# Ledger of designs, part 36: peptides against a protein of PDB entry 4PN1

Target 1, 261 residues: chain A of PDB entry 4PN1
Amino acid sequence: KIEMNFLNKPIVPDTTKVISNFLTHYLITEPVEHVEIEAKLGTLIDLETQNRFEFPVMNETILNPEFNLRTRFESDMTASEHKYLNEFLNQAFRDSQKPGRLPFAYKHTKQVDLFYETEDNSRDKIRVSKNQSDNQVLACVKKRRVADLFLYCPNDAFDIRISISDELPVSMPSGNQQPSLTRLKDRVGYVHQEIKIDLTKTTQNDPVYDTTERHELEVEFGNIADLRDRAQKAKDGMEAPLFRRVQLFMDNVRILRREHS

## One batch from the design tools (peptide; made by RFdiffusion4, then SolubleMPNN)

Design b1_p12_1_s1 (from b1_p12_1, 6 letters changed)
Fold by OpenDDE base, seed 2:
Structure b1_p12_1_s1 (fold): chain B 261 residues (1-261), chain A 12 residues (1-12)
Amino acid sequence: as target 1 above (261 residues)
Amino acid sequence: SFPKELIEKSVR
């Protein structure tokens, strides 16, 4: 008989604990009402060198938010990398349809995001999302970035930003109001065990600047109610359910960030 | 911001 360790009990990695507490803070302690929790693949850039950040660590490391490391996060990848990830996820989707597996769900969506200034000139813009095919309104929200947690991943193709956002539903802007910005989004979405994985191509037309395309991959918690319940249990002393959910989330992120063309 | 103390508590 083989045991997993000398206690023969699961051990929780520090990464899982730190992220779990980060989530618990914004789910329970200082709760964000309409919380979105996502991880984006990208690159930590050293502001001094404009190269990928270099830190004296050899593995996945959560950066302490109390330290200003003079970095920025670029949530973008090349078209080639994005295509590779799409193909990778397509294969994963196909494999998950086999007997004995839990299947992916798949959805391809093309939408237009219209951004409107608020009457109070607040920093937050109203975003109206519409389906490109039928112009159906999908959402009208004011999104606020609440917090970020960065993971430096020296052995992987990408670093990670975990973000807490508040997506407040708001009324549609007045019919006479013109959008300040329009973005086209081509989104391929995969869902596995209520973890959402989205590949998004964003096209933005700027009259001054050339049309820019951004290629993003994001991983999101698809069941916030369940996550909040788990976080509450964690605050009450039962941490295991939250740890398991965070571990699942992070394992999916870890799979994806290792892939590259 | 996420308090440093919460990070420390999570690792202990």
Scores: peptide ipSAE 0.034, ipTM 0.610, DockQ to the pose 0.290
Fold by OpenDDE base, seed 5:
Structure b1_p12_1_s1 (fold): chain B 261 residues (1-261), chain A 12 residues (1-12)
Amino acid sequence: as target 1 above (261 residues)
Amino acid sequence: SFPKELIEKSVR
């Protein structure tokens, strides 16, 4: 007979605990009303060397936000990496349609985002999102980045940024107002067990800088109400449901960041 | 638990 450990009980990794408490703060303690919670794949860059940051650790590590490490996060990958991940997710989608599995949902969307300055000259711009095919308005929001948590992953192709954002619905800009910035988004979206995985190609025309193209992969919690309920239970002393949901989220992120051509 | 001070410092 084999037991899990000398207590014969499950134990929760520190990564799961730290992330769970980080989320609980912005879900329950200081609640963000229209919260969006996502992880992006990318690279931590050392501002001094302009190379990938080198930290003296040997595995996945949450960086302490108390210290200024003189880094920036680049939420980008090469076109070839993006293509590889798309093919990988397409195969995962096909395999999930088999009997005995929980199926992926799939959606392809082409979107244009128009950014407008606010009358109060606030740092946050109004974003109007439209469908490229028929110009139907999909959303009009003022998005504010509230907090970031960075994971350094020395053994994988990508580092991770977990972000808390507030997406406040707002009225459409006046008809005489011109957008300050326009972005085209080609997005392939996969959903499994209410976790959203999006591959996005973003094209931006800058009048000063040449047209820039970015390739991004993001993983998002698709059911915020359920997550908030789990966080409340955790604060009340029952942590297991929250830990299980965060573990599922992080396992999906870990699968994706390990894949490379 | 995740320290409140660290959470606040991560806020933009």
Scores: peptide ipSAE 0.035, ipTM 0.569, DockQ to the pose 0.137
Fold by OpenDDE base, seed 1:
Structure b1_p12_1_s1 (fold): chain B 261 residues (1-261), chain A 12 residues (1-12)
Amino acid sequence: as target 1 above (261 residues)
Amino acid sequence: SFPKELIEKSVR
């Protein structure tokens, strides 16, 4: 007979616990009403060297947000890395269609995001998202970044930013307003067990600056209601359901951040 | 505790 440990009980990785607590705070304690929770792959860059930051750690590490580390996060990757991840996810999609597996869902979306200044001159912009094919309005929101949690991943190709955002639905801008910024998004989306994985090519047309292209990979919780329920249970003393969901989320992130061309 | 106002504030 073998036991899993000297208590013969499951134990939760510390990373899972910390992230779970982070999520619980913004789901339950100080709840964000229209919450979006996602992780982006990218690079923690040392502002002094402009290279990837080097922390004195040997594994995945959540950075303490209370410390100013003189870093920035670049949520971008090369076109080749992005292509590789796309091919990787395509293969994962195909494999998941086999008998005995839970299948991925797949969606390809092309949209344009139009950003407008608010009448109150708030720093938050209104984003109108439209389908590129028929100009149908998909969403009109005021998005506020609420919190970030950064993971330094020295053994992997990418570092991680987990972000909490509030996407407040708002009325359309007045017809006489011009967008301050336009962004074209070509998004390939994969969904597995209500975890969304999006590969996005973004082309930004700035009237002042040259057109920039970005390649991003994001992982999002697809069922916020369920996540909130799990977080509430955690606050009530039953943490296991939340831990399991966060573990699933992070394992998907970990798979992706290890892959590179 | 988890700070609500961190360095990266942007609309996406």
Scores: peptide ipSAE 0.027, ipTM 0.547, DockQ to the pose 0.081
Fold by OpenDDE base, seed 4:
Structure b1_p12_1_s1 (fold): chain B 261 residues (1-261), chain A 12 residues (1-12)
Amino acid sequence: as target 1 above (261 residues)
Amino acid sequence: SFPKELIEKSVR
C-alpha cells in the first residue's frame, strides 16, 4: 500500500488556496450578485519591452495584485494556435463520448454583440447579444470587470487571467439608440463537469480601422450557485469542497495552456 | 479589492 504523504491526507497547493480565497472574497465576503468567473488564455506583455513578461520564477506563479508590474494582458492567440486548440478539444470531446467517461457537451453559437452607451454615461456599456440566425436576444447585460488575478506561466504557451465580472441584467436600450460597437462572435463551446471551455473568434468591424479578428479561449465556472455554496462552506471552515472544485478548474486550464501548435 | 491579507492567509 502507498500513502499520499506522511499524514496520509490530501495536501492543497498554494495556487489552489490563493485562487480559492480570491473566489471566496467575491462570492461571499464582498459578493458580486451576477458573477461571472472565467480564465482567459493569453500573454502578459511587459509594457517596457512590449515582449512577453519575464519574471525570475520557474513555474506557474500567481502575481501579487498589490504590485504593479507594468504589464498588460493580451487575451488573444494566433489563428493557428486557436485552430490547434479547437482540434485538440474536438478530440477530447470524441474521447469523452466513450463508455466509462463523463461526456462533453458541445455547442456552436454564432452571435452578434451590440454595445450601447448607457443613459447615465457610465463607463460600462450595455451589451445586447443576439443569435445571428434568428436575431433572438440571448442577453442584455451591463458587464463590469470587478477583479483580475494573473498567473504567469513560464513553461507554457500562455499566461492566464482569472477575472471576476458582474453581468447585471438590464433593460434593452431604447429603439432610438444606435450601437457604438458591433462584434460578431463565432463560439465553439465545450462543457465538461460544469466547466465551460469556449473558443471564440471575434470579428469587429470598425468604420475607421480595418476589420480585426481576435481568437480567444476562455474557461468558465459553469455552476456559480454550486461554487458559491462551496465558498460559503469554506468560510464556515469546510474548505475541501471548494479546493476540489478549484483544482478541477485549474487542471483544465493547465491542460489547455500547455497545448500549442 | 482583494486584500493582501487574504492572499497571505491562503498560504499560511
Scores: peptide ipSAE 0.038, ipTM 0.637, DockQ to the pose 0.324

Design b1_p12_1_s2 (from b1_p12_1, 5 letters changed)
Fold by OpenDDE base, seed 1:
Structure b1_p12_1_s2 (fold): chain B 261 residues (1-261), chain A 12 residues (1-12)
Amino acid sequence: as target 1 above (261 residues)
Amino acid sequence: SFPKEVIEKSVR
């Protein structure tokens, strides 16, 4: 007979615990009402060197937010990397349709995001999202970034930012207001076990600056109610369901950040 | 920001 370990019980990696507690804080302890929880693939950039940040660690590590590391996170990748990931996910989608697997769902969306200044001159802008085909309003929200957690991944193509945001539904801006910024989004979305994976090409037309294109990959918890329930149970002493869900989420992130051409 | 105390409790 072989046992798992000397206790013969499952053990949870500390990365899972840290992330779980991070989520629990903003789901339960100081709850964000309209919470969005996502991970973005990108690069931690050292502000001094303008190169990828170098830290004296040899594997995935959560950076302590209490330390000012003089870094920025670039949530962007090359077009070629983005294309590769798209092809990779397409293959994963196809494979998941086979008998005995849980299938991906797939959705392609083209939308325009219009950003408006608030009447109170708050830093938070109102975002109106519309479908490009029929101009139907998809959402009107005021998004507030609540917290970030960064993972430095020295062995992988990308670093990770996990973000907590509050997406507060708000009324449409007055008809006389012009958008301060317009973004076109071409989004390919994959959903597997209520984890959303989005590949997004964003085109921003700035009247002053040249048109910029950004390529992003996002991984999001698709069932916040379930996640909140799991977090509540964790607060009540039953952590396993939350740990399992976070582990699933992070394993998907880990798969993606390792893939490159 | 995410409180340091919460981080510390996660690994204890």
Scores: peptide ipSAE 0.041, ipTM 0.569, DockQ to the pose 0.266
Fold by OpenDDE base, seed 3:
Structure b1_p12_1_s2 (fold): chain B 261 residues (1-261), chain A 12 residues (1-12)
Amino acid sequence: as target 1 above (261 residues)
Amino acid sequence: SFPKEVIEKSVR
């Protein structure tokens, strides 16, 4: 007989605990009403060196948000890396359609995001998303970034930013208002067990930014209500359901961040 | 308060 450890019980990784507590804070303790929770693959850049941040650790580690490490996070990746991940996910999709597996769902969307200034002069802009083909309005929201949690992953191709955002549904801007910014998004979305994985190519003509094209991969919790329920249970002393869901999420993230061209 | 609160909870 083989046992997993001397207690013969599952043990929760520290990463899972820390992330679970982070999520619980913004789900339950200081709840964000229209919360979006996503992880983006990217690179922590040291502002001093302009290279990837170097920290004296040898594995995945959550950076303490209390400390200013003089870093920036770049969610962009190369077109080659993005293509590789797309091919990888396509294969994963195909494999998941086999008998005995839980299938991926797949959706390809092309949208235009129009950003509008708010009447209250808030830093947050109103984003109107439209389908590129028929100009149908898909969403109109005011998105506010609430918090970030960074994972430094020295052994992997990418570092991770987990972000808490508030996506407040708002009314459409007045018809006479012009967008301050327009972005074209080509997004392929994969959903497995209510975890959303999106590959996005963004095109933007902004004279302020040198890069007109970005390639991003994001992983998102697709069922916030369930996650909130799990977080509440965790607050009530039953942590296992939340830990399992966070573990699933992070395992998917870990799979993806290890892949590179 | 976050992040101190979250950190403290995570180490318990």
Scores: peptide ipSAE 0.043, ipTM 0.589, DockQ to the pose 0.239
Fold by OpenDDE base, seed 4:
Structure b1_p12_1_s2 (fold): chain B 261 residues (1-261), chain A 12 residues (1-12)
Amino acid sequence: as target 1 above (261 residues)
Amino acid sequence: SFPKEVIEKSVR
């Protein structure tokens, strides 16, 4: 017989606890009404060197948001890295269709995002998302970045930004308004156990600058209601369900950030 | 910003 430890009880890593508390804060304590919670793969860049940030740690670590480390986060990767991850996820999808596994769901979406200035001249833009094929409106939202939590991952190809956003549904811009920015998004989405993994190629046409293409991978909690319920239970003293969900989320993130071309 | 107290609670 094998036991987990000398207490024979699950133990929760600090990483899981910190992230869980971070989520609980913005789900329950100061609740964001239309919350989006996602992790993006990218690189912490040292503003001084313009190279990847270096910190004297040897493993995944959450950076304390109270300290300004003079970094920026680049939520981008090379086309080669993006292609590799796509192939990796395709294989994972195929494997999950086998008997005895929980299957991935797959969706390929091509959309256009139109950004509009707000009437109140707020810094937050209105984003209208449309399906490229039929121009159906998918969403009209004003997205506000509420908080970020950064994970420095020295052993992996990517660092991680976990973001809390508020996606407020808003009315469509007036017909006389012109978009200030247009982005084309080619997104392949994989969903496993209500965790969404999206690979997105974004093309942006800038009238002043050359067309830019971004390659992003994001991991998102697909069931916010369930997550909020778990967070409430955690606030009430039952933390295990939340910890398990965060652990699942982070394990998926860890798998992805370890893959490289 | 993410409150320090929340961070501290996570490791207590």
Scores: peptide ipSAE 0.038, ipTM 0.572, DockQ to the pose 0.284
Fold by OpenDDE base, seed 5:
Structure b1_p12_1_s2 (fold): chain B 261 residues (1-261), chain A 12 residues (1-12)
Amino acid sequence: as target 1 above (261 residues)
Amino acid sequence: SFPKEVIEKSVR
């Protein structure tokens, strides 16, 4: 007989605990009402060198937000990297359709995001998202970035930013307002066990600058209500459900960040 | 628990 450890019980990685506590704060303690929780693959850039950040650790490490490490996070990747991830996820999708597996769901979405200035000229803009095919409004929100956690991943192709955002539904801008910015998004979405994995190509037309294209991969909790319930249970002393969900999320992230062309 | 002070500093 094989046992997991000398207690013969599952243990929770420290990373899972830290992230779970971080999420619990913004789910329960100081709850964000319309919370979005996502992890983006990208690169921690050292502001001094403009190269990938180097920290004296040998594995996945949550960076302490208390300290200014003089870094920026670049969520953009090359088209080649993005294509590789797309092919990888397509294969994962196909494999998941086999008997005995839980299947991925797949969705391809093309949308346009229009950004509008607020009356007070605040930093947070109103975003109107429309479906490109029929111009139907998908959302009208004021998105506020609430908090970030950064994971430095020296052994993998990508570092990770976990972000808490508030997507506050707001009224449509008045008809006399013009958008300050327009973005086209081509998104392919994969959903497995309510974890959303999105590959997004964003095209932005700037009248002054050439058209820019960004390639992003994000992993998002697809069931916030469930996550909030798990977080509440954790606050009440039952942590296992939350830990399991965060572990699942992070394992998916870990799989993806290892992949490169 | 996640330190409140750290959380506060992470808020934007």
Scores: peptide ipSAE 0.040, ipTM 0.581, DockQ to the pose 0.134

Design b1_p12_1_s3 (from b1_p12_1, 6 letters changed)
Fold by OpenDDE base, seed 5:
Structure b1_p12_1_s3 (fold): chain B 261 residues (1-261), chain A 12 residues (1-12)
Amino acid sequence: as target 1 above (261 residues)
Amino acid sequence: SFPKIVIEKSVK
């Protein structure tokens, strides 16, 4: 007979607890009303060396936000890496359609994001998103970055930024206003167990610089209401549901960050 | 099996 440990009970990794606490803060303690919670794959860059950040750790490590590590996070990846991840997710999608599995859902979206300056000269711009095919307005929001949590992943292709954002719905800009910036987004989205995985190719025309293309992969909690409920239960002493959901999220992130061309 | 679906190249 084999037991899990000397208590013969499941144990929760500290990483799960730390992330769960981070999320609980912005879900329950100081709740963000229109919260978006996503993880982006990218690279922690050391500002001094301009190379990938090096830290004296041997595995996935949540960086303490109280320390200024003099880093920046680059969420961009190469076209080849992006293509590889797309192919990987396509295969995962196909495999999930097999009997006995929970299937992925898939959606391909092409949209244009128009950014407008606010009348109050706020740092936050209004983003109007439109469907490229029919010019239908999909959203009009002001997005505010609330908090970040960085994971240094020395053994994987990517580091991770978990971001808390507030997406405030706002009224459409005046018809006389011109956008200060326009971005084309080509996004393929995969959803599995209400975890959203998006591959996004963003094209931006800059009058000064050549057209730039960015390739991003993001993983998002697709059911915030459920997550908030789990977080509340955790605050009330029942942590297991939250831990399970965070573990699921992080396992998906871990799978993806290990992939590279 | 489901076909391979990739992000389409941006048309300029």
Scores: peptide ipSAE 0.016, ipTM 0.428, DockQ to the pose 0.015
Fold by OpenDDE base, seed 1:
Structure b1_p12_1_s3 (fold): chain B 261 residues (1-261), chain A 12 residues (1-12)
Amino acid sequence: as target 1 above (261 residues)
Amino acid sequence: SFPKIVIEKSVK
């Protein structure tokens, strides 16, 4: 007979604990009301070399936000990488439809995001999202980035940024205001166990610069209420439900960041 | 069984 360890009990990876604590802070301790929690695949770039950041670690490592590492995070990937991930997720979707599996859900969305300056000239812009087909308003929000947590992943194709954002619903801009920026978003979304995986191609037309295209992969907690409940329980001393949910989230992220063409 | 879904092969 083999036991799991000398306690014969499950143990939680340290990464899970750190991320769980990070989430708990913004869910419970200093709660963000309209919280969005997502991970983006990308690359930590060394500002000096403009190459991928190099850190003296050999595996997935959460970077301490208190240290200035002179890096930036680029959430863009190549079209080829994006296509590969799309194909990969399509296959995962198909496989999940088999008996005995929990199925993916799938949605394809095309929207336009219109950004408006605020009256107070705040850094935060109002984003109006509309469906491209019928111009139906999907959302009107003021998004504030609250916090980021970066994972350096030297063995994988991508590094990770986990972001906490506040998406405050706001009233529509006045009819006389023109958008300062317009972005087209073509998004294919996959949902598995209330974790959302989105592949998004964004197109931005700049009158001065050529059209820019960005390719992003995002992983988001799809059930914030449940996550908040789990975080509250964790704060109250029962951490296991939160740890399990974070572990699931991170395992999905880990699968994706290892895939490349 | 689940409804048939058209899966995009790539983001366009």
Scores: peptide ipSAE 0.026, ipTM 0.430, DockQ to the pose 0.016
Fold by OpenDDE base, seed 4:
Structure b1_p12_1_s3 (fold): chain B 261 residues (1-261), chain A 12 residues (1-12)
Amino acid sequence: as target 1 above (261 residues)
Amino acid sequence: SFPKIVIEKSVK
């Protein structure tokens, strides 16, 4: 018989604890009502060199948000990388349909996002999302970035930004108001065990600049109610359910960030 | 041109 360690009990990686505590804060302690929790694959850029940030660590490291490392995060990748990840996820989807596996769900959506300026807060915009095919309104929200947690991943193709956002449902903008920005989104969504993995190609037509495309991969907690319940249990002294869920989330992120062409 | 994001035809 093999035991997992000398206590024969699961041990929680420090990364899991840190992330769990981070999430618990915005789920329970200072709860965000309409919380979205996602990880984006991207690159930490050193503002001085404009290259990928280099930190003297040898593995996945959560960066302390209290320190200004003079970085920015680009939640973008090359078309080639994006294509590779798409193919990878397609294969994962196929494999998951086999007997004995938990299947992926798949959804392909094309939408247009219209952004409107707000009178109350000039920084936050109202986003109206419409289905590109029938122009049906899918959502009207004001999204606020609440907090970020960055993971530097020197051994992987991508660094990670975990973001807490508040997606406040709001009324539609006045009919006389014109959007300040329009984005077309082509999104392929994969869902496995209520973890959402979205590949999104965003096209933005700037009247001054040429059309720009962005390629993003996002991993999101698909069941916030469950996550909040787990976080509450953690606050009540039962941390295991939360840790397990965060571990699952992070393992999926780790798989994805390691893949490259 | 950029790769089109779609599921492969072999995937249901």
Scores: peptide ipSAE 0.005, ipTM 0.345, DockQ to the pose 0.015
Fold by OpenDDE base, seed 2:
Structure b1_p12_1_s3 (fold): chain B 261 residues (1-261), chain A 12 residues (1-12)
Amino acid sequence: as target 1 above (261 residues)
Amino acid sequence: SFPKIVIEKSVK
């Protein structure tokens, strides 16, 4: 017979606690009303070297936002990396359909995002998302980035940015307004236990810089109401439900960031 | 530029 540890009780990794506290702040303490919480795979770039950031740690490490490490985060990956992750997730989807497993849901969506300037010349643009097949409006929002938390992952293919955003629903722009930017998105979405995993190929036309293509993988909490409930319980002294949910989220992220072609 | 990829549909 074995026990988990000398107390025979679960122990929560510090990473889980830190992330949980981060989320709780923007879910409960200073609540973002229309919150989106996602992790993107990418690379922390050292602004001094323009190479991947090097920090004297040997494992997954949450970077302290109070320190200016002179980094930027690039959420793009190579086409080959993106293809590999697509194949990997397709296999994971297939495997999850087997008896005894919880199945993935899958959706392939092609959409166009139209960005509009606001009348008040706000930094935040209005984004209208439409389905490419029928031009149906999927969403009209004003998205604001609220906070970021970066994880440096020296042993893995990717670093991680966890972002808190506010996606405020807004009225459609007037019919006479022209979009300042048009972005095509080819998105394959996987959902497992209300965690969303999206592979997105984004195409953007720029008259100056030609057409740019970006390949992104994002992991998102699919049930914010449940997460907020868990965060509230955590504030009330019952942290376990939140920790479990964050652990699930992070384990999925960890799986993905380790995969490479 | 870099190669374009085709996102594969999963087989249900």
Scores: peptide ipSAE 0.018, ipTM 0.398, DockQ to the pose 0.016

